# Peptides against a protein of PDB entry 8RAJ: the designs that were tried, part 41

Target 1, 54 residues: chain A of PDB entry 8RAJ
Amino acid sequence: LPAENEDPDKAVVDLHRSPPKTKDPDLTPSGIIAKVKAGDMTQETARELLLAMR

## One batch from the design tools (peptide; made by RFdiffusion4, then SolubleMPNN)

Design b2_p20_3_s3 (from b2_p20_3, 7 letters changed)
Fold by OpenDDE base, seed 5:
Structure b2_p20_3_s3 (fold): chain B 54 residues (1-54), chain A 20 residues (1-20)
Amino acid sequence: as target 1 above (54 residues)
Amino acid sequence: MEEERRRAAEEALEELDAMP
């Protein structure tokens, strides 16, 4: 069975790269807030992502 | 779509600023 090397680095949104126009629900403003509330994202990282969408 | 995302980002920043 090929180990799906799900490169864990593909989940690291490069904050300095314009957010890809990915329909990733996790990169929506609501998805970002949900991750912060879940403890899966820092408030600082969320702020940077949301400011890049402004 | 882009304007809706901008508005939702502004609202989410206000929600984030209200978090403890």
Scores: peptide ipSAE 0.630, ipTM 0.919, DockQ to the pose 0.592
Fold by OpenDDE base, seed 3:
Structure b2_p20_3_s3 (fold): chain B 54 residues (1-54), chain A 20 residues (1-20)
Amino acid sequence: as target 1 above (54 residues)
Amino acid sequence: MEEERRRAAEEALEELDAMP
């Protein structure tokens, strides 16, 4: 089965939406850090997300 | 659960501050 390329465009985390209770591994503190290390997220966006989780 | 997430966010902020 072809892996459906889930369009990477759906990861627009609306920072003004109440902290998503998303069990998405990509929005865990570790997942945020992994995205920054991969170059998929800026350090600034990561900082804002992590501060909202504190 | 909420305290664990808060702690993990704090540790991740420290890791982020250590990035160049």
Scores: peptide ipSAE 0.630, ipTM 0.919, DockQ to the pose 0.594
Fold by OpenDDE base, seed 2:
Structure b2_p20_3_s3 (fold): chain B 54 residues (1-54), chain A 20 residues (1-20)
Amino acid sequence: as target 1 above (54 residues)
Amino acid sequence: MEEERRRAAEEALEELDAMP
């Protein structure tokens, strides 16, 4: 079975890009917190993303 | 929708600030 290398680079939200109007659950406030709790996102990156939504 | 997202972001920032 090919390991689907989900390119971790697709989760790099460009902080300089206007928040995509994407219904990406990963880009919701709850999705960001879930990634931090999972260890998939730093608290710093999560803070910057959440501040950009404010 | 935008205001709900803003409110949810504020609540998520408070949750994030409470993380060790």
Scores: peptide ipSAE 0.629, ipTM 0.919, DockQ to the pose 0.595
Fold by OpenDDE base, seed 1:
Structure b2_p20_3_s3 (fold): chain B 54 residues (1-54), chain A 20 residues (1-20)
Amino acid sequence: as target 1 above (54 residues)
Amino acid sequence: MEEERRRAAEEALEELDAMP
Protein backbone atom coordinates (compact mmCIF):
# COMPACT_ATOMS: atom_id res chain seq x y z
CA LEU B 1 0.00 0.00 0.00
CA PRO B 2 1.52 3.40 -0.87
CA ALA B 3 2.33 5.32 2.30
CA GLU B 4 0.01 8.33 2.26
CA ASN B 5 2.37 11.31 2.24
CA GLU B 6 0.75 13.13 5.12
CA ASP B 7 2.27 16.56 4.55
CA PRO B 8 3.34 17.40 8.14
CA ASP B 9 2.64 21.06 7.24
CA LYS B 10 -1.13 20.30 6.89
CA ALA B 11 -1.25 19.30 10.58
CA VAL B 12 -0.11 22.82 11.57
CA VAL B 13 -3.31 24.84 11.53
CA ASP B 14 -2.05 28.38 10.91
CA LEU B 15 -3.77 30.12 13.84
CA HIS B 16 -3.17 33.49 12.11
CA ARG B 17 -4.90 32.42 8.88
CA SER B 18 -8.61 33.27 8.79
CA PRO B 19 -10.30 29.97 9.70
CA PRO B 20 -10.81 28.34 6.32
CA LYS B 21 -14.53 27.79 5.63
CA THR B 22 -13.38 24.18 5.32
CA LYS B 23 -15.91 21.43 5.75
CA ASP B 24 -13.04 19.65 7.51
CA PRO B 25 -14.64 17.74 10.41
CA ASP B 26 -11.35 18.16 12.30
CA LEU B 27 -11.77 21.97 12.23
CA THR B 28 -15.33 21.94 13.60
CA PRO B 29 -15.85 22.96 17.26
CA SER B 30 -16.79 19.33 18.06
CA GLY B 31 -13.74 18.01 16.14
CA ILE B 32 -11.44 20.36 18.09
CA ILE B 33 -12.89 19.16 21.43
CA ALA B 34 -12.53 15.54 20.27
CA LYS B 35 -8.80 16.13 19.50
CA VAL B 36 -8.25 17.67 22.96
CA LYS B 37 -9.96 14.68 24.61
CA ALA B 38 -7.81 12.29 22.52
CA GLY B 39 -4.61 14.16 23.54
CA ASP B 40 -3.96 15.15 19.88
CA MET B 41 -4.39 18.90 20.61
CA THR B 42 -3.47 21.15 23.55
CA GLN B 43 -6.20 23.06 25.40
CA GLU B 44 -4.35 26.29 24.50
CA THR B 45 -4.41 25.58 20.74
CA ALA B 46 -8.06 24.52 20.98
CA ARG B 47 -8.95 27.77 22.82
CA GLU B 48 -7.27 29.92 20.15
CA LEU B 49 -9.06 28.05 17.32
CA LEU B 50 -12.47 28.26 19.02
CA LEU B 51 -12.04 31.98 19.85
CA ALA B 52 -11.32 32.62 16.15
CA MET B 53 -14.66 30.92 15.25
CA ARG B 54 -16.75 33.06 17.71
CA MET A 1 -24.17 27.95 8.97
CA GLU A 2 -21.89 30.77 10.29
CA GLU A 3 -24.22 31.47 13.27
CA GLU A 4 -24.47 27.73 14.02
CA ARG A 5 -20.66 27.44 13.96
CA ARG A 6 -20.37 30.49 16.26
CA ARG A 7 -22.89 28.99 18.70
CA ALA A 8 -21.09 25.62 18.60
CA ALA A 9 -17.75 27.41 19.23
CA GLU A 10 -19.24 29.20 22.28
CA GLU A 11 -20.54 25.85 23.65
CA ALA A 12 -17.17 24.17 22.93
CA LEU A 13 -15.34 26.98 24.81
CA GLU A 14 -17.57 26.33 27.85
CA GLU A 15 -16.76 22.59 27.58
CA LEU A 16 -13.02 23.39 27.27
CA ASP A 17 -13.16 25.68 30.35
CA ALA A 18 -14.70 22.77 32.31
CA MET A 19 -11.78 20.41 31.43
CA PRO A 20 -9.13 19.82 34.20
Scores: peptide ipSAE 0.629, ipTM 0.919, DockQ to the pose 0.589

Design b2_p20_3_s4 (from b2_p20_3, 6 letters changed)
Fold by OpenDDE base, seed 4:
Structure b2_p20_3_s4 (fold): chain B 54 residues (1-54), chain A 20 residues (1-20)
Amino acid sequence: as target 1 above (54 residues)
Amino acid sequence: SAEARKEAAERALEELDSMP
């Protein structure tokens, strides 16, 4: 099976890219807090994302 | 709404600052 070359650069949420206007529930303020509580996001990354939404 | 997201982000920052 050809190993799908998952371009490792596609997983980098470019924090400098305008938050995608994607209605992704995981990118809401509540979704960000939920990811931090789950251990899926650092508090620092969450703070930067939330400040960009303010 | 952009305003609703702003208000939710402010509350989420307060919650985040209260985390250990």
Scores: peptide ipSAE 0.637, ipTM 0.926, DockQ to the pose 0.608
Fold by OpenDDE base, seed 5:
Structure b2_p20_3_s4 (fold): chain B 54 residues (1-54), chain A 20 residues (1-20)
Amino acid sequence: as target 1 above (54 residues)
Amino acid sequence: SAEARKEAAERALEELDSMP
């Protein structure tokens, strides 16, 4: 059975790690707000991410 | 631009503070 390399490099958005400069649209200020509005992100998590971009 | 992201983040924080 191929060992599922659980590539742990699933971008755990480590809220405390400088958000990777990944052009991930989900990590843009607008994408963060959209996730909060969709219920896919907490307001606290969004606040921490946005403060790190400031 | 990094400055444009900073400004967008500040506006997004204001929007977040306005959420119920």
Scores: peptide ipSAE 0.637, ipTM 0.926, DockQ to the pose 0.600
Fold by OpenDDE base, seed 2:
Structure b2_p20_3_s4 (fold): chain B 54 residues (1-54), chain A 20 residues (1-20)
Amino acid sequence: as target 1 above (54 residues)
Amino acid sequence: SAEARKEAAERALEELDSMP
């Protein structure tokens, strides 16, 4: 069976990890919305991340 | 700025709430 190459570039944004350092574009409010629009993040996960930035 | 990120997060939440 072909091993599904789990794309290692899915940085699982650990919701329990310390608030993202300002340098990760993926963890800016705009980056989060971009991931949701791309289908790379659920709306629920995005909501939790954005609420933690508030 | 932390305040700028907070304000951007609030706007992003409003955008998110507008998504189907």
Scores: peptide ipSAE 0.640, ipTM 0.926, DockQ to the pose 0.616
Fold by OpenDDE base, seed 3:
Structure b2_p20_3_s4 (fold): chain B 54 residues (1-54), chain A 20 residues (1-20)
Amino acid sequence: as target 1 above (54 residues)
Amino acid sequence: SAEARKEAAERALEELDSMP
């Protein structure tokens, strides 16, 4: 049975893809909580941002 | 509205304080 040589070399991370200008999506309260749940934001930073919106 | 953002922020703070 031919071993499917999955060529690992096709992970060309295009390093030249300009990071999408994430227009900081207007961090809605829900968006902040979603980032915390995803591990993309600390609870402390989230608390500070949410307090500033209050 | 600014009021809707304030209310949503308050609810989000309560959710955040409930996270482990």
Scores: peptide ipSAE 0.653, ipTM 0.928, DockQ to the pose 0.638

Design b2_p20_4_s1 (from b2_p20_4, 14 letters changed)
Fold by OpenDDE base, seed 2:
Structure b2_p20_4_s1 (fold): chain B 54 residues (1-54), chain A 20 residues (1-20)
Amino acid sequence: as target 1 above (54 residues)
Amino acid sequence: KRAEEEELARKTLEELEKKE
């Protein structure tokens, strides 16, 4: 079975990249909160992402 | 759905700002 090396770089939401116009479930307010609670996202990154959605 | 997501974003921001 090919170990899908999920590239750890794919978890880095580049804040300088135009917010994906895609309904990325990971970029919903709920997805952001879930990542912060899991320790996969900082509160600062979550704040910046949530502000960029306004 | 969009209004619920916007309300959740607003509440989440308010909670994050209160914890700084």
Scores: peptide ipSAE 0.208, ipTM 0.759, DockQ to the pose 0.649
Fold by OpenDDE base, seed 1:
Structure b2_p20_4_s1 (fold): chain B 54 residues (1-54), chain A 20 residues (1-20)
Amino acid sequence: as target 1 above (54 residues)
Amino acid sequence: KRAEEEELARKTLEELEKKE
């Protein structure tokens, strides 16, 4: 199976783009918290994402 | 669902701001 090079850039949420109306489980408040706890996201990025959802 | 997500976002922000 060709390794789909999932561009690591697809995980870069452009905070300057309108908050994705996407039910992306990775962009839910719970998904963001899970990434921070896993060390996959900074607290600052999580804060900015959560503020953009408000 | 949207209101629950928004409440969770708010509570999470309050928890993050309390740890700074």
Scores: peptide ipSAE 0.207, ipTM 0.760, DockQ to the pose 0.558
Fold by OpenDDE base, seed 5:
Structure b2_p20_4_s1 (fold): chain B 54 residues (1-54), chain A 20 residues (1-20)
Amino acid sequence: as target 1 above (54 residues)
Amino acid sequence: KRAEEEELARKTLEELEKKE
């Protein structure tokens, strides 16, 4: 059985990593808003991510 | 696409700053 090691590290958005130029749906402004609304992201983390996209 | 994402980022930042 392939252990679905969902690497918990893939869910950690490293704010100090250069924003991946990847079309990661989780790193889109819409994805960030969705995570904040779900309680999966702090408002501060969302602010930092959105500032890094500017 | 990039311009729409940037506009959405700006609007979202403005909404978050109004809630602090």
Scores: peptide ipSAE 0.208, ipTM 0.760, DockQ to the pose 0.554
Fold by OpenDDE base, seed 3:
Structure b2_p20_4_s1 (fold): chain B 54 residues (1-54), chain A 20 residues (1-20)
Amino acid sequence: as target 1 above (54 residues)
Amino acid sequence: KRAEEEELARKTLEELEKKE
């Protein structure tokens, strides 16, 4: 099975853009926590995203 | 729903800051 090359360029969430009102489960507080726990997101990035949701 | 997400974001932030 070809390893899906997840293009690393698609994961750059522009933190300076107003948090997209995206129903993206990955950008919910729960999704952010899940990514941090998985090691896929830094605590700092998670903090910035969560602050932008306030 | 928005208030619940904001409360969850707040609680999550507080948990992340306690692990630093």
Scores: peptide ipSAE 0.212, ipTM 0.764, DockQ to the pose 0.520

Design b2_p20_4_s2 (from b2_p20_4, 15 letters changed)
Fold by OpenDDE base, seed 2:
Structure b2_p20_4_s2 (fold): chain B 54 residues (1-54), chain A 20 residues (1-20)
Amino acid sequence: as target 1 above (54 residues)
Amino acid sequence: SAAAEQELADRFLEALDAAE
């Protein structure tokens, strides 16, 4: 049986959705910055997310 | 802590604005 490597669902951060009060580690400032440094998030997306968290 | 996360966010935003 071929193990379908389900690509981990890249949590499409919907910038237009109210920032979920999520304990999602990917939506913490640390998590966002880590994604930018890894090349997994653009600086623009990170800027918008971090501004929305203020 | 939440305060440390906010400080990290603020410093990162400042760095992005300085790079524009």
Scores: peptide ipSAE 0.568, ipTM 0.892, DockQ to the pose 0.679
Fold by OpenDDE base, seed 5:
Structure b2_p20_4_s2 (fold): chain B 54 residues (1-54), chain A 20 residues (1-20)
Amino acid sequence: as target 1 above (54 residues)
Amino acid sequence: SAAAEQELADRFLEALDAAE
């Protein structure tokens, strides 16, 4: 079976994009921390996001 | 609550700064 190249259109969370006003649970502090713990986000990206939400 | 989320964020940031 051809490996479906799931194009990692990992939505590069554009750290410079204004946080969507949408209550995306993945963009809450708890959601960000959960992604870091899961290995789905770097500590640096999490730091930048959390600082931007402050 | 928003306050609880901010406290969680602050504690996590503090932990990241301490690990640097």
Scores: peptide ipSAE 0.568, ipTM 0.892, DockQ to the pose 0.668
Fold by OpenDDE base, seed 1:
Structure b2_p20_4_s2 (fold): chain B 54 residues (1-54), chain A 20 residues (1-20)
Amino acid sequence: as target 1 above (54 residues)
Amino acid sequence: SAAAEQELADRFLEALDAAE
C-alpha cells in the first residue's frame, strides 16, 4: 500500500495552486502543528501554511 | 471549532516569532 506520505512540500505547492477544498486534517492548524512537533514539517513551512490560512 | 483552530494557529505563530 503506498503510504500516502503527503509530502509537506507537496501540500505547500497544492495550497498555493488550489486552496484545499477538503478539510485535510494535515492542513488544519492542529495538523500542521502536530507535524512540526513530530519533526515531519519545518517551522518555516508551517509558518507559510498558517499565514496563508488567515 | 474554526475559532479554536485559528487561536491555535495564532499562538503557534507567536511562539515561532518569539523564538527568532
Scores: peptide ipSAE 0.555, ipTM 0.891, DockQ to the pose 0.582
Fold by OpenDDE base, seed 4:
Structure b2_p20_4_s2 (fold): chain B 54 residues (1-54), chain A 20 residues (1-20)
Amino acid sequence: as target 1 above (54 residues)
Amino acid sequence: SAAAEQELADRFLEALDAAE
C-alpha cells in the first residue's frame, strides 16, 4: 500500500502568510474556534489567526 | 456566509479579551 505521504509541511499554518482564501474548513473562523474548544489550538494562536482575517 | 464567519470571529475575540 503506498504510504500516503501526508506532507507534514502542509500542516504548518504560516502565521505570517495572509490567510489563504482556502476553502479549508480548518482555517475558517468556525474551524479555528472548534480547534480551540477541542484543545488542539492555543487561544493566542487563534487570536493571531482571527486578527489576520479581519 | 463570510459575514457570519466574521461576526463569529469578532465575538470570539471579544470573549478572549474579556477572559484576560
Scores: peptide ipSAE 0.568, ipTM 0.891, DockQ to the pose 0.622

Design b2_p20_4_s3 (from b2_p20_4, 12 letters changed)
Fold by OpenDDE base, seed 1:
Structure b2_p20_4_s3 (fold): chain B 54 residues (1-54), chain A 20 residues (1-20)
Amino acid sequence: as target 1 above (54 residues)
Amino acid sequence: AAEEEQKLAEDALAELEAAE
């Protein structure tokens, strides 16, 4: 059985990846801010993602 | 929905700028 353990912690948000058609909770504005606060995302990457959602 | 998501992104940007 392929364990669908896509470890959510290893989602390197490739900004060049087509925006996931799925509401990835990690790509919501709140999810992005949570990752920055956790140290899992740089502030710069978060800014670029949030600007792309505006 | 799109306007709400945009507003959430703007609010999150403002939070991010306030944390600098």
Scores: peptide ipSAE 0.509, ipTM 0.878, DockQ to the pose 0.428
Fold by OpenDDE base, seed 5:
Order: sequence, then C-alpha cells, then structure tokens
Structure b2_p20_4_s3 (fold): chain B 54 residues (1-54), chain A 20 residues (1-20)
Amino acid sequence: as target 1 above (54 residues)
Amino acid sequence: AAEEEQKLAEDALAELEAAE
C-alpha cells in the first residue's frame, strides 16, 4: 500500500484553536502521546493540549 | 465520555512528567 503521505504541515495543532469536536485520533490523549513518542510533537505542546482537555 | 477523556488526559500528563 502506498504510504499515505499525511502532509506534515497539517500536524501543527494550533493550541489556540478550540480542538475540533472531531474524533480525530490525532487529538486524543493517546494520539498526542503517540506523536510525542514519534518526535512529531514537542513535550511542551503535548502538555498544553492535555491540560486543555482536563 | 468527558470524564473518561479527562482521566486519559491526566494519565497522559503523568506519563509525560515521568518521561522528563
């Protein structure tokens, strides 16, 4: 299967944008942790996102 | 659902703090 090149430019979650009520797997707590582990998100950005979900 | 998501966020925060 061709690797779906998810355009890396869409990975910038704007922290000031209300998380879309979309069940985007990338915006779940588990999806955020997965991005940090992959090096696709900073720990600080992940922390701010998770704090906004609390 | 919101309480479960909050709990998952708290657990994920604790995982990040433990990895620092």
Scores: peptide ipSAE 0.506, ipTM 0.878, DockQ to the pose 0.450
Fold by OpenDDE base, seed 4:
Structure b2_p20_4_s3 (fold): chain B 54 residues (1-54), chain A 20 residues (1-20)
Amino acid sequence: as target 1 above (54 residues)
Amino acid sequence: AAEEEQKLAEDALAELEAAE
């Protein structure tokens, strides 16, 4: 089975990229909180993302 | 839409700070 090379570089949310107005449920304020609660995002990264949306 | 997104971000920040 070809290992899907999930390019680990695509999972890096570029904090310097203006949050794309992507309807990505993972980049909504509620999606960010859900990732922190799941342990998939650090509280500090979530704080920086949410501050950039304010 | 922008005011609602800003409010959601502010409410989410308050939830993070309350979880520390």
Scores: peptide ipSAE 0.514, ipTM 0.877, DockQ to the pose 0.455
Fold by OpenDDE base, seed 2:
Structure b2_p20_4_s3 (fold): chain B 54 residues (1-54), chain A 20 residues (1-20)
Amino acid sequence: as target 1 above (54 residues)
Amino acid sequence: AAEEEQKLAEDALAELEAAE
């Protein structure tokens, strides 16, 4: 049986949800910048997330 | 830890603004 590895649902960062105090490497400032550089996040979304971390 | 995270966010914002 081919296990179709369904790509784990790209964690849609809900900007209206309080930023989870998660040790999520994807929600660190460095993780956000890495996603923008990879084309996995818009610059606008990254800006809003980083502003909320100040 | 909170001050370091804030500084990293400010440095990351500056990197984004320099890329516009």
Scores: peptide ipSAE 0.514, ipTM 0.877, DockQ to the pose 0.457

Design b2_p20_4_s4 (from b2_p20_4, 12 letters changed)
Fold by OpenDDE base, seed 4:
Structure b2_p20_4_s4 (fold): chain B 54 residues (1-54), chain A 20 residues (1-20)
Amino acid sequence: as target 1 above (54 residues)
Amino acid sequence: AAAEEQALADQTLEKLDAEE
């Protein structure tokens, strides 16, 4: 079975990158809440991302 | 769309800050 090399660097939301105007459902306010609730994102990182959307 | 996304971000921040 080909090991899916999920490049771990693609999962790191670069906080210094302008929030991509990408319709990425994972970077919407709802997607951020879902990640926090799943334990995939810290509350602090979620707060910083949401503040950057203001 | 941008105003709705900002309003949702604000409402989400308020909830996160209230759970701390």
Scores: peptide ipSAE 0.349, ipTM 0.824, DockQ to the pose 0.506
Fold by OpenDDE base, seed 1:
Structure b2_p20_4_s4 (fold): chain B 54 residues (1-54), chain A 20 residues (1-20)
Amino acid sequence: as target 1 above (54 residues)
Amino acid sequence: AAAEEQALADQTLEKLDAEE
């Protein structure tokens, strides 16, 4: 099976996508902060994702 | 692991809310 090299640079975290696999580095709290700081995620989207982890 | 992830989420929310 081709490892879907999902280019980490283009993963717009669709909030409607299937619940993050617990191993997605982009969906960890640290990954979310990194995306916000990079300008790749809005603070609002980050807040919603972090609230969903609670 | 789940408790650590939740604690990191809480700390991250606190930081984001403090940047407003």
Scores: peptide ipSAE 0.345, ipTM 0.822, DockQ to the pose 0.461
Fold by OpenDDE base, seed 2:
Structure b2_p20_4_s4 (fold): chain B 54 residues (1-54), chain A 20 residues (1-20)
Amino acid sequence: as target 1 above (54 residues)
Amino acid sequence: AAAEEQALADQTLEKLDAEE
C-alpha cells in the first residue's frame, strides 16, 4: 500500500518564531481560524498563537 | 493595525474558548 506521505511539516507554525509579520495570511487571526476550521491546526495551537499576539 | 490585530485575536480567543 503506498504510504500517503502527508507531509505534516508544511504548515507547522513555529510558535518559537518571531511574532508573525502582518504579511503572512496564515499568521493573522483570520488565517489561524481558517486553518482550525480546515483541520490543519489544532484549537490549542491556535489559542497559543492568538495569545502570543496580545 | 497592531491594536486591531490584538482586538481580533481577543475576539477569536473568546470564540475558541466558547466552543470547548
Scores: peptide ipSAE 0.345, ipTM 0.823, DockQ to the pose 0.526
Fold by OpenDDE base, seed 3:
Structure b2_p20_4_s4 (fold): chain B 54 residues (1-54), chain A 20 residues (1-20)
Amino acid sequence: as target 1 above (54 residues)
Amino acid sequence: AAAEEQALADQTLEKLDAEE
């Protein structure tokens, strides 16, 4: 079975890139909170993403 | 609207800062 190399680097949200106007439900304020509560995102990263949406 | 997205972001930040 090909090990899906989930390249962990592909999930690097480039915080220096203008937050894409991502219609990505995972990058909505609600999606960000859900990731923090799941332990999939740090509170600091969530704060930076939300500040960049301001 | 961009204003509604911003208001939701601000409200979300307030919730995160209150959970810390």
Scores: peptide ipSAE 0.347, ipTM 0.824, DockQ to the pose 0.466

Design b2_p20_5_s1 (from b2_p20_5, 8 letters changed)
Fold by OpenDDE base, seed 3:
Structure b2_p20_5_s1 (fold): chain B 54 residues (1-54), chain A 20 residues (1-20)
Amino acid sequence: as target 1 above (54 residues)
Amino acid sequence: SEKAREAERALEELDREAAA
């Protein structure tokens, strides 16, 4: 069975490590919601990011 | 700002998704 190489370099957006760069399309409000819907981001992380953008 | 307005709308959407 091909080992699903779960690329361990899932760029976990660590809010404590890097301030959200608003220019990253993946960190726009719509991009954040899209990641949550895709299961690529937790609702908690999304909420924290969005609150910081408000 | 436009970004703040978008963030607010996204928070409201997130709350709706959390309730579903």
Scores: peptide ipSAE 0.601, ipTM 0.909, DockQ to the pose 0.618; fails the geometry check
Fold by OpenDDE base, seed 5:
Structure b2_p20_5_s1 (fold): chain B 54 residues (1-54), chain A 20 residues (1-20)
Amino acid sequence: as target 1 above (54 residues)
Amino acid sequence: SEKAREAERALEELDREAAA
């Protein structure tokens, strides 16, 4: 079942699906942390994205 | 860059959350 909480407006960011867009507000460090806290991103994916931004 | 500094702080936050 598609997770009931996929707000069609909330794109789940998958590093393996598409390259991160640095201009996407959802891919700022703060946006990434917010997604993890919301359960919309795994800690592992967040770590990979943040490491690429460092 | 500012973004790199923010990313480092965010990594430290994730590490704290993973340890909890």
Scores: peptide ipSAE 0.596, ipTM 0.908, DockQ to the pose 0.629
Fold by OpenDDE base, seed 2:
Structure b2_p20_5_s1 (fold): chain B 54 residues (1-54), chain A 20 residues (1-20)
Amino acid sequence: as target 1 above (54 residues)
Amino acid sequence: SEKAREAERALEELDREAAA
């Protein structure tokens, strides 16, 4: 089966990295939810990120 | 903050998904 080329350019959201400028769609609340729905982020990681944004 | 309000809505969505 062809290895799904996970696009290596998916910005790895590091929880310990200062949130990049709000212009990164991957670190908006909507972007986080989109990653969870895509299976690219765990619910726990998403919760931690969203709590930090509250 | 708008971002804080969006984050709260997103948390509520995650809670619904976790309960499903």
Scores: peptide ipSAE 0.601, ipTM 0.909, DockQ to the pose 0.609
Fold by OpenDDE base, seed 1:
Structure b2_p20_5_s1 (fold): chain B 54 residues (1-54), chain A 20 residues (1-20)
Amino acid sequence: as target 1 above (54 residues)
Amino acid sequence: SEKAREAERALEELDREAAA
């Protein structure tokens, strides 16, 4: 896929690439769920992130 | 932590969606 469609605003929260910015509203529990519902995050990744926040 | 409680609720929601 051409590099041009990396929408910089779609921070794909990849646990392996992006340190969890605890202050990022998109990394709140509610933000994670919203990303899953939008299809922007896998359920597996969301689960891993949420478990790390507990 | 409030964040930990929210994370737990979110995990329960994910489990519900996975069962659906």
Scores: peptide ipSAE 0.601, ipTM 0.909, DockQ to the pose 0.646

Design b2_p20_5_s2 (from b2_p20_5, 10 letters changed)
Fold by OpenDDE base, seed 1:
Structure b2_p20_5_s2 (fold): chain B 54 residues (1-54), chain A 20 residues (1-20)
Amino acid sequence: as target 1 above (54 residues)
Amino acid sequence: SPKAAAAERALELLDAEEAA
């Protein structure tokens, strides 16, 4: 998928390019949910990230 | 692990939000 939706102020979450950083507050379980609620992350991406943390 | 447990709970929340 084209990386077109780079929020210039936020790291693009790309599971294929960079593994999730567990220390990144934006990639904690709660941070992920917050991003989804804010419309900053798709449900699909959130699910993939969360599944990888199990 | 605590992280895995938190992720599981978050998945449950995500599913609930999607269903709402």
Scores: peptide ipSAE 0.592, ipTM 0.900, DockQ to the pose 0.616
Fold by OpenDDE base, seed 2:
Structure b2_p20_5_s2 (fold): chain B 54 residues (1-54), chain A 20 residues (1-20)
Amino acid sequence: as target 1 above (54 residues)
Amino acid sequence: SPKAAAAERALELLDAEEAA
């Protein structure tokens, strides 16, 4: 199957646009807690990630 | 930083859940 040509217009990074603060919800403290509650992350892994954020 | 403060609170929550 032909690789879908990714629209080159998506590559127009406005050079003056501050990189979107990718609030990766998965990498926020709240996102980490949510993953633990959902069973998608162990408490141990969550603890390690959160400690690194301090 | 606000992120560090949030992380600290999250750690406290994890510890509380582990103890339950």
Scores: peptide ipSAE 0.601, ipTM 0.903, DockQ to the pose 0.639
Fold by OpenDDE base, seed 5:
Structure b2_p20_5_s2 (fold): chain B 54 residues (1-54), chain A 20 residues (1-20)
Amino acid sequence: as target 1 above (54 residues)
Amino acid sequence: SPKAAAAERALELLDAEEAA
């Protein structure tokens, strides 16, 4: 079975490293909230991203 | 902008969740 190289480095959304791409569905306001609710993003990171979109 | 408005609504939701 091909070892699915699960790229372990799921790109931690780093505002300082990667500016939010408005076209990324995961970086929409709704996507950000969904990530927080899923435990995949901290409230602090979400707040920073959302503030940058305002 | 619609995006800014959506971001504002999302911030309000985060604040409400933090207060709960």
Scores: peptide ipSAE 0.594, ipTM 0.901, DockQ to the pose 0.647
Fold by OpenDDE base, seed 3:
Structure b2_p20_5_s2 (fold): chain B 54 residues (1-54), chain A 20 residues (1-20)
Amino acid sequence: as target 1 above (54 residues)
Amino acid sequence: SPKAAAAERALELLDAEEAA
């Protein structure tokens, strides 16, 4: 069975795997909130990322 | 910093969303 090409670009942003880069638009405070609202990020992960930015 | 202030505001929004 063809391995579902998990689009590596769809990798869940994890603080432990990919520390937040200040210039990544997806990792701005607004971008983080947008991901949570879209269901693409857990509230817990979002909280950790935002706390690291404070 | 502006980024820290934005992060704080985002945390407040996150908390409000959890309470909703």
Scores: peptide ipSAE 0.593, ipTM 0.901, DockQ to the pose 0.645

